Peptides against a protein of PDB entry 8YVU. Designs and how they scored, part 87

Target 1, 39 residues: chain A of PDB entry 8YVU
Amino acid sequence: PQLCYILDAILFLYGIVLTLLYCRLKIQVRKAAITSYEK
Target 2, 160 residues: chain B of PDB entry 8YVU
Amino acid sequence: TWLTVLKKEQEFLGVTQILTAMICLCFGTVVCSVLDISHIEGDIFSSFKAGYPFWGAIFFSISGMLSIISERRNATYLVRGSLGANTASSIAGGTGITILIINLKKSLAYIHIHSCQKFFETKCFMASFSTEIVVMMLFLTILGLGSAVSLTICGAGEEL

## One batch from the design tools (peptide; made by RFdiffusion4, then SolubleMPNN)

Design b2_p16_1_s4 (from b2_p16_1, 12 letters changed)
Fold by OpenDDE base, seed 1:
Structure b2_p16_1_s4 (fold): chain B 39 residues (1-39), chain C 160 residues (1-160), chain D 39 residues (1-39), chain A 16 residues (1-16)
Amino acid sequence: as target 1 above (39 residues)
Amino acid sequence: as target 2 above (160 residues)
Amino acid sequence: as target 1 above (39 residues)
Amino acid sequence: LQKELLLTLLSLLLSF
């Protein structure tokens, strides 16, 4: 059971990090799209 | 800018907050339906006795709804209202986290005192179950707080 | 302990979905960057 | 309100 809780913590952290990275990527896509539209 | 990004994600954050609130309410109702917390001796369910799953979920739901409405209507009065609600939700979330941490410590202490090596003892089972539920609620509360804070920052940025 | 495993499963699924979305976004960023470079 | 919520949820799902 202790291993399960550790895994939960790791997966939770991973989920947060991925969410942040996803948001950053989404911003980059939008920025790239805007730059492409202005050209 | 970060503010522009938060504004674009405001609706998403609001939905996430509402979802988190709904999950918290579901957990609260399930626990209240399965366990008679009032008859349980000790502070194992202190967070539930404080009613956090209910009032916290309500605050998160209201905050999320106001944020979504504010974004859709793009009205100045709604922005201020949403900012206030999100701020209140953030405070509530922080308080909830504190209560949950205290509850978790008490639950763990109970497990330690009773040397709950065997899952078969009813008291140990209840303490373990409480710990699991509190941990889940803690994660949900952290997510809710994150969304509320993000929405608050977004609203504050719109006022500047 | 069973609840912990359920949570692990949910978080794992969430992580997989986010990873797939991240990959899709990364491909979009690359496509947008290529389009911007050709202009 | 329910329709708006549903539309928001659908929009969120479609955004993925």
Scores: peptide ipSAE 0.488, ipTM 0.790, DockQ to the pose 0.033
Fold by OpenDDE base, seed 3:
Structure b2_p16_1_s4 (fold): chain B 39 residues (1-39), chain C 160 residues (1-160), chain D 39 residues (1-39), chain A 16 residues (1-16)
Amino acid sequence: as target 1 above (39 residues)
Amino acid sequence: as target 2 above (160 residues)
Amino acid sequence: as target 1 above (39 residues)
Amino acid sequence: LQKELLLTLLSLLLSF
């Protein structure tokens, strides 16, 4: 049970990091799309 | 192409493989240091008795290191060496998964047979702890195998 | 303790889905960057 | 080699 909670913490942290990275990448895609539309 | 994507992620996969190997090694050493596995009756820790966390971690670490070195140096001989190491690591990972599944089945059977209602009983606690560690090791082994297989496919694509 | 394993499964699935979405987004960013470079 | 490996790991982590 304690190991399960540790795994949950690691997976949760991984999920948060991936979400942040996904958000950053999504912003980059939007910026690239806007830049391509202005050209 | 899928091969181009895999080539670009080869370094990442190699690093992931090394990290997985290190985590497996750490788990193995911690379990061996905390628990006297040799005195535990039954096959609950059969994967640990077989030394899988150690040799599996070594295989994955070597494969990952060779993959990273091969990607960095872009030498033909290193590509072949990396392919061989990744193939060996994939085989080792598959064997490890099999051993872990067998151990997991034995541990679950033990818990079921003894009707472990009292979690604080030493045998039931050890069986539950073993099951949890084996599950963790299984997930890590699957990740390592996935990276090794991906690297093997990348290496095979470079040789063609 | 059972809730912990359920949470692990949900977080694991979430991690896989996010990884796939991230890979797709990364491919889109790369395609957009290549298209912008050709213009 | 270790520093390069660490930098590559860090770069990879940041590139995600």
Scores: peptide ipSAE 0.486, ipTM 0.792, DockQ to the pose 0.033
Fold by OpenDDE base, seed 4:
Structure b2_p16_1_s4 (fold): chain B 39 residues (1-39), chain C 160 residues (1-160), chain D 39 residues (1-39), chain A 16 residues (1-16)
Amino acid sequence: as target 1 above (39 residues)
Amino acid sequence: as target 2 above (160 residues)
Amino acid sequence: as target 1 above (39 residues)
Amino acid sequence: LQKELLLTLLSLLLSF
């Protein structure tokens, strides 16, 4: 049970990091789309 | 271009393979240091007895390294080498998944047969721990196999 | 213990889906950057 | 090779 909780914590952290990275990429895509629309 | 996409995908997949390999190696080392698997009755740790965390980690590490090197140098001979390594890693990953599934089934069967209600019982604790570690290793192996297969497809595309 | 394993599976699937989405977004950013460079 | 690999890993981590 303790190992399961440790795994949950690791996967949770990984999910948070990926979510942050995804948000950053989404912002970059939006910025690129706006720049492309202005040209 | 397709080449630019493949290049960035190769680096990402290569890093993922190396990371997966390192995690698998760490888990294997920890399990081997904490538990005397050789003295455990039954096939609960069959994947560990087979040495999968070690050779699997080596295969994934080599595949990842070769993929990164191939992408960075963009040489035809390195692409072929990476393709070969990724193919080998894919085969190793598939074998590892099979071994882990068998181990998981045995561990689960052991838990069900003994009706482990008390976690503090040594046998039940070991079986539960084995199941947890095997599940973790299975997830990592699936991730590694996915990356290796993807790199193999990318490498095959570059050779055509 | 069963709930812990279920949570692990859900978090793992979430991680895979996020990784795929991240890869797709990265490809989109690259395509947008190439299109912006050609203009 | 190890330094290049480490730099690639670091670059990839930073690029994400």
Scores: peptide ipSAE 0.498, ipTM 0.800, DockQ to the pose 0.031
Fold by OpenDDE base, seed 2:
Structure b2_p16_1_s4 (fold): chain B 39 residues (1-39), chain C 160 residues (1-160), chain D 39 residues (1-39), chain A 16 residues (1-16)
Amino acid sequence: as target 1 above (39 residues)
Amino acid sequence: as target 2 above (160 residues)
Amino acid sequence: as target 1 above (39 residues)
Amino acid sequence: LQKELLLTLLSLLLSF
C-alpha cells in the first residue's frame, strides 16, 4: 500500500510536468504558425 | 531535418531502455537482498524465481546501448545489429509481460485465499509487497517493450 | 489499496498518452521552425 | 564510450 501511494505521487508529478511542457510547446507551435502566416 | 529528429528520438528511446533496464536491475537486487526468495514458500515471486529482472534488464540494456552506438557511429553494420538487438528485446519484453501477469495472478490468488484483510500477517505483507513490485515491473516492462518496438520500426525504416 | 492500484494504472496510461502527444508536438515545432527558417 | 554516453544523457536532459 505505501509503495502504491509513492508510485501515485511520482506518476502524478510526472503528469503535471508533462502537461506544463505540452502547454508551453503548444504555445510555441501557435507562435511559429502565426509567424509563418504573416510571411 | 526529419533525420535529425529521428536520431534524437532513437537516442531518447535507447536511453529509456537503458534506464528501464537499470531500474529493473535495482528492483531485482533490492528484492533479492531484502527477501530470500529461495526460502519463501509459494509461487508469489515466480517472476523473480525465473530471473526475469536479471535477464530482461540485460536484454533491454544491451538493446539500448546498441541503439545509441548505432545512431552515433552511423555505420550500416551497427544499424543491422541494433535492429537485431531491438527485435530480441521486444521478444524478451513480451515474454516478461507474460511471466509478470502469471505472477500477478498467483499473488492475487494467494491474497484471496488467505483473506488478507489483516495486513499485519507476514504472509499477507509478503504477498502484498510482491504484488506491488510485480505491478511496477510490469509497467516498466511495457515501457521497455514500447521503446524496443519503436526502435525496431525506426531501424527497419532506415533499411528500406 | 485497490483504489490506489487503479489510480496507478490510470496515471500510467495518462503519462504514456501525454508522452506520445508531447513527441508529436515537438516534431510539429521542429517542422514549423524549419519552415520559418527557409522563408 | 562512457564520455559519449554521458554527453548523450546530458543532451537528452537538455532537450526536455
Scores: peptide ipSAE 0.484, ipTM 0.793, DockQ to the pose 0.031; fails the geometry check

Design b2_p16_2_s1 (from b2_p16_2, 12 letters changed)
Fold by OpenDDE base, seed 3:
Structure b2_p16_2_s1 (fold): chain B 39 residues (1-39), chain C 160 residues (1-160), chain D 39 residues (1-39), chain A 16 residues (1-16)
Amino acid sequence: as target 1 above (39 residues)
Amino acid sequence: as target 2 above (160 residues)
Amino acid sequence: as target 1 above (39 residues)
Amino acid sequence: NYILALEKNIKKIESL
């Protein structure tokens, strides 16, 4: 049971990091799309 | 810009692979030091008896190191070497997953057959502990395989 | 303990889905960068 | 100094 909670913590941290990276990438795509529309 | 982004991702994937390998090695060494696996009845630790945490960790570590070195030196011979090592690590990861699934099935079958209502019985505790460790190792192996496959795809893209 | 394993499965699935979405978004960023370079 | 270096690295990642 304790090992399961450790795994949960690792997977949760991984999920948070991936979510942050995804949000950053999505913002970059939006900025690139806006710059392409202004040209 | 695209090549620089790919390089940074390769380094991250290589580091992730090495970290996964080190964690697997640490778990293997801790289990082998704390538990006398040779005296445990049944095949609940079959993955450990097969030495998977050790050879798997070595393969993943070598693959990750080669990937990082290939990225840093940007040499064609290192790219081929990294691709070969990542392919070998992918095969090793697939084999490891198979071994871990077999071990997990045996451990679950043991728990079911012995009707482990008393968690404090030594045999039931060991089977439960084995199941937990095998599940953790399975997740780590899947992560390692994912990184190795990603690095293989990146390396193949650099050779075209 | 059983709830912990369920949480592990959910977090693992979430990690896979996020990885796939990240890969798709990355491909979109690449396509946008190529189109901006051709202009 | 460590916080400033970390901020600089974060800005470098954002500029990519």
Scores: peptide ipSAE 0.283, ipTM 0.783, DockQ to the pose 0.012
Fold by OpenDDE base, seed 2:
Structure b2_p16_2_s1 (fold): chain B 39 residues (1-39), chain C 160 residues (1-160), chain D 39 residues (1-39), chain A 16 residues (1-16)
Amino acid sequence: as target 1 above (39 residues)
Amino acid sequence: as target 2 above (160 residues)
Amino acid sequence: as target 1 above (39 residues)
Amino acid sequence: NYILALEKNIKKIESL
C-alpha cells in the first residue's frame, strides 16, 4: 500500500510535466500557424 | 526556435529514461539487500532472479546518457550511436515487460493457491510485496520503453 | 488501498494518452515549420 | 560499419 502511494506521486508529477510540455507545444503550433497565415 | 524546443524534448526524454533506470536499479538493490531471494521458495521473484532490474537499468541508463550527450554535442556520429542505443533499449524494455508479466502471473497464482486472506502470514506478505514491486517495475519499464521509442523516432527523423 | 491502485491505473492511462497526443502535436509542429520554410 | 561507429563513440565518451 505504501508503494502504491509512491507510484501515484511519481505518475502525478509525470502527468503535470507532460501537461506543461503539451501546453507549450500547443502554443508553438498556434504561433507557427499564425506566421504561416500572414505570409 | 523549433530546434530548441525539439532539443528540450529529447533531453527530457533522456532524463526520463535515466530516472526510470535509476528507480529500477534502486528497487532491485533494495529488494536484494533486504530479502534473500535465494531462500524464498517459489517463483514470486522470477524477474529479480533473472536480474532484470540490474541489466535493464544498465541498458536504459546507457541509452539515456547517450541520448543526452548526443543532443548536447549535436554531432552526427553521436546521433547514430544514440539511435542504436535507443533501439537496443527498446528491445530490452520489451523483453523486460514480458518477464515482468510472467512474474506477475506467478505471484498472483501464488496468492490464489495459498488463499491469502491473512495479509500478516509471511508467505502471503511476500507474495503481495512482490506483486506491488512487479507492478511498479512494469509501469517504469513501459515508461522507459515509451521514452526509448520516442528518442528512436526523433533520432531517425534527424538522420533522414 | 484499492483506491490507490485505481488512481495508479487512471494516471498511467492519462500518461500514455498525453504521450501520444504530444507526439502527434510534435509531428504537426514539424509539418507547419516545413510549410513555413517553403513559403 | 555500425560496430566501428560504436567503438569510436565509446572512445570519445571515455575521452571526456
Scores: peptide ipSAE 0.334, ipTM 0.795, DockQ to the pose 0.012; fails the geometry check
Fold by OpenDDE base, seed 1:
Structure b2_p16_2_s1 (fold): chain B 39 residues (1-39), chain C 160 residues (1-160), chain D 39 residues (1-39), chain A 16 residues (1-16)
Amino acid sequence: as target 1 above (39 residues)
Amino acid sequence: as target 2 above (160 residues)
Amino acid sequence: as target 1 above (39 residues)
Amino acid sequence: NYILALEKNIKKIESL
């Protein structure tokens, strides 16, 4: 049972990290799209 | 094509927000239905007494719905409304996290003070159950906040 | 304790979905970069 | 003005 809470914490942290990475990647895609539109 | 991709991502975030809100609402309703929170001594359910699962879920649901509708219709007024709703949802989420953390601290303190070695004692069971639900609600609220903030950033980027 | 496992399942599913979205976004970035290089 | 705009948007959403 205690291991479950540890797993929850790890999965939660993983979710946050993935969300941040996704946001960064999305910003990069947007910047690339803008640059492509200006060309 | 890029706009379509961005729209699809916004829809996904909106759906995630709505789902999170519904789950939070379900937990709130279940707890209120199973437990007479008003008769429980102590502040173990302070977040529920404050009605956070209800108003928070409503804000998240509205924000998510507005985001989806804004994406589908691509109208300027809807974009602004979605941004406002997402901002409000983000604030609500932050407040909710604060309330839930306070509740969690109280619940943990209660468990520690009563040295709940006997899990079958009604008070210890209730405190443990409250702690579990509050933790779940906290995670869901953080997830909802993350989606709302992401949608807010997306909406702000469209207004610029 | 049982609720913990339910939360784990939800978080795990969320992690998978985010990973798939991240992969799709990464592929889009690569395609955009290739298209920009060909111009 | 923001509240009025919000109400207007909500009404538009409800009309859909």
Scores: peptide ipSAE 0.354, ipTM 0.800, DockQ to the pose 0.013; fails the geometry check
Fold by OpenDDE base, seed 4:
Structure b2_p16_2_s1 (fold): chain B 39 residues (1-39), chain C 160 residues (1-160), chain D 39 residues (1-39), chain A 16 residues (1-16)
Amino acid sequence: as target 1 above (39 residues)
Amino acid sequence: as target 2 above (160 residues)
Amino acid sequence: as target 1 above (39 residues)
Amino acid sequence: NYILALEKNIKKIESL
């Protein structure tokens, strides 16, 4: 059971990090699209 | 196109909100069906007593549905509505997190005060179960809040 | 203990989905960058 | 104004 909670914590942290990275990538794609449209 | 990807992302976030809401409702109903929370001494289930699984699930469901509908129709009025709903869901999620943290603290305090070494003691079992459920709900609420905030930012970006 | 395993399954699935989405976004950013460079 | 807009949007969603 303790190992399960540790796994939960790791997976939760991974989920948060991936969400932040995904948001950053999404913003980058949007900026790239805007820049491409202005050219 | 990037627009198609953004649309898929919004739909995914909406589905995530609905799923989170459904899971929260399922947990709420299971806990209420198995345990008579009203007769439990103390504030171990304060989040459940406050009805958080119910109203939180409603807010997340509405936010998710509005996000999906807004994404499908691409109408300006739906974007504004989705933005409003996602903002409301974000506030609800933040409130829910606060309630769950308070509940978790109370549950942990109960376990520490009673020195719950015997898992089979009803009170200790209930406190442990409450702690587990509250932690799960907290994670789900954080996921729901993350999706709602993401959708709010996306909607705000479309309105500008 | 069973609830912990359920949470692990949900978090794992979420992590997989986010990873796939992240990979797709990363590919899109790269494609957008290449297209912007060719213009 | 925001509340009125929200109510209007909710009614539109209900009409769909």
Scores: peptide ipSAE 0.344, ipTM 0.798, DockQ to the pose 0.012

Design b2_p16_2_s2 (from b2_p16_2, 11 letters changed)
Fold by OpenDDE base, seed 2:
Structure b2_p16_2_s2 (fold): chain B 39 residues (1-39), chain C 160 residues (1-160), chain D 39 residues (1-39), chain A 16 residues (1-16)
Amino acid sequence: as target 1 above (39 residues)
Amino acid sequence: as target 2 above (160 residues)
Amino acid sequence: as target 1 above (39 residues)
Amino acid sequence: SYLLALQENLLRIQSL
């Protein structure tokens, strides 16, 4: 049971990091699309 | 800008690979230090007897290190080396998943045969502990495989 | 304790889905960059 | 079914 809680913490942290990276990538894609539309 | 983002992603994947490798090594060393697997009857620890936590961790660690070094030096020869190491790590990950699934089946079968209603029996405790460790190792191996495959695709895209 | 393993399964599935979505987004960004360079 | 059985066994271990 203690190992389960450790795994939960690691997976939770990994999920947060991936979500932040995904959000950053999505913002970059939107900025690139806007810049391409102004040209 | 896009190349810098891709580089940051490669570094993150490499760090994830190294972290997975270190966790696998830690689990392997803890299990080997606390439990004498050679004296445990049955095939409950077949993945540990095969040495998977050790060789798998080495492969993932080398692949992760090569990926980070390749990204930092921006040398074409290092990119090819990293691609080769990531491919090898992907194969090792697939083999590791197979071994862990077999071990998990054996551990679950052992629990079923002994009708482990009494948690305080040493055999049932060991089988339960083995199942937990194997599940954790399986998750870590899948994460490592995902990172290695992602790095392989990134490296192949840079050669093209 | 049962909730811990359920949480592990959900977080693991979430991690896989996010990784796949991230890869798809990355491929789209690369295709957009190539198309912008050919113009 | 196997994953469900694994979850059930893990759940039993935790309820202990």
Scores: peptide ipSAE 0.426, ipTM 0.805, DockQ to the pose 0.048; fails the geometry check
Fold by OpenDDE base, seed 4:
Structure b2_p16_2_s2 (fold): chain B 39 residues (1-39), chain C 160 residues (1-160), chain D 39 residues (1-39), chain A 16 residues (1-16)
Amino acid sequence: as target 1 above (39 residues)
Amino acid sequence: as target 2 above (160 residues)
Amino acid sequence: as target 1 above (39 residues)
Amino acid sequence: SYLLALQENLLRIQSL
């Protein structure tokens, strides 16, 4: 049971990091799309 | 720039791979220190007996380090080296997943055969602990494989 | 204890989905960058 | 699925 909680913590942290990276990428894609539309 | 994004992604994937490797190594060492796997009846720790936490951790660590170094130096020879290391790490990860799945099947079969109703029985406790550790290692190996494959694809894209 | 394993499964699935979405976004950014360089 | 069966078995082990 303690190992399960450790795994949960690791997976949770990983999920947060991936979410932040995904958000950053999404913002970059949006910026690239806007720049492509202005040309 | 796209290159800056890829670089940040490579660093992140490399760090993830190193962390996965370190966690796998830590689990391997803890299990080996707490349990005498060699004296445990059956193949419930077959992945540990095969030394997977050790060699897998080494492959993932090397792949991650090479990926980070390749990204930092941005040299063509390092890109090729990183691609090779990531490919090797991907193969190692796939092999590790296979070993862990086999171990998991054996451990689950052991639990089913012995009808482990008493958690406090040493054999049942060890089998349950093995299944938990193997599942954790499987998740970590999948994460490591995902990072290694991603880095391999990134490296292949830079050579083309 | 059962809730812990359920959470692990959910977080793991979430991690896989986010990784796939991240890869797709990365491919889209690459295609956008190539298209911007050809103009 | 195999994963669901595995999860159910793990849950049973913990309920034990």
Scores: peptide ipSAE 0.431, ipTM 0.807, DockQ to the pose 0.046; fails the geometry check
Fold by OpenDDE base, seed 1:
Structure b2_p16_2_s2 (fold): chain B 39 residues (1-39), chain C 160 residues (1-160), chain D 39 residues (1-39), chain A 16 residues (1-16)
Amino acid sequence: as target 1 above (39 residues)
Amino acid sequence: as target 2 above (160 residues)
Amino acid sequence: as target 1 above (39 residues)
Amino acid sequence: SYLLALQENLLRIQSL
């Protein structure tokens, strides 16, 4: 049972990190799209 | 086009938010059906006594639905409405997290004080069950908050 | 303990979905970078 | 404002 809670914590942290990385990547795509439109 | 991809992402986030809300409602209804929270001594179920699973789930559901509708109709007034709803849902999620953390602390303190090594005592079992449910609700609330914040950022980016 | 395993399953599924979305977004960024380099 | 704080947080995240 303790291993299950540890796994939950790891998966939760992984989900947060992926969400942040996804947001960063999305912002980069948006900036690239804006710069391509100004050209 | 990039706009169609963003729309698909917003719809996915909205669906995730609605799903999270529905799961929270299911847990709330199950707990209310199985346990008479009013007769439980202590604040082990303080989050449920506050009605968080219900009002929080309603806010998340409304926010998710508004986000999906806003994305589909692409109307400026709906975008603003979705942004407002997502902001409100984010605030509600933050408040819910706070309530759940307080509840979790009380439940853990109860387990520690009563040295609940024997799962056979009804009070210890209830405290353990409460702790498990509160942890699940906390995770779901954090997921809901993450989706609401993501939708808020997306909506704010469309207004700039 | 059983609820922990259910949570693990949900978090695992969420992680897979996010990973797939991240991969799709990364591919789009790469395609956009290639098209911007050809102009 | 909340928006300014959000922008600052986003900028901090971008600087990482």
Scores: peptide ipSAE 0.365, ipTM 0.794, DockQ to the pose 0.011
Fold by OpenDDE base, seed 3:
Structure b2_p16_2_s2 (fold): chain B 39 residues (1-39), chain C 160 residues (1-160), chain D 39 residues (1-39), chain A 16 residues (1-16)
Amino acid sequence: as target 1 above (39 residues)
Amino acid sequence: as target 2 above (160 residues)
Amino acid sequence: as target 1 above (39 residues)
Amino acid sequence: SYLLALQENLLRIQSL
């Protein structure tokens, strides 16, 4: 049971990191789309 | 700009792969130091007996290091080397997953056969502990495989 | 303890889904970059 | 050093 909680913590951290990366990438896509529309 | 972003992602994936490898190595070392797996009856620790945490960690570490070095030096020979290492690490990860699944099945079967109602019985405790460790190692191996495959795709895209 | 394993499964699935979405978004960014370079 | 590099990368990923 304690090891399960450690795994939960690792997976939770991984999920947060991926979410942040996804949000950043989404913002970059939006910025690129805006820049492409202005050209 | 996009190449710089891809390079930064490659470095991140390489670092993730190395970290996963180091965690696997640490778990392997701790289990081998605390438990005499050679004297444990059955194949509850079959993945550890096969040395998977050690050789798997080495493969993932080498792959991650080569990926980082390839990104930093931007040399064609390093790109090919990284691609080869990532491919080898992907194969090793797949093999590791197979070994861990087999170990998990054996551990679960052991728990079922012995009707482990008493957690504090030595055999049941070892089987439960093995199951938990194998599950953790399985997740880490899947993460490592995901990083290795991602790096392989990135490397293949740079060669085309 | 059983709740911990359920949480692990949910977090694992979430990690896979986020990884797939991240890959798709990365491909979209790459396509947008190529299109911007051709203009 | 790898944990520190990971943390620095995470911080860079937070600062972007």
Scores: peptide ipSAE 0.433, ipTM 0.801, DockQ to the pose 0.016; fails the geometry check

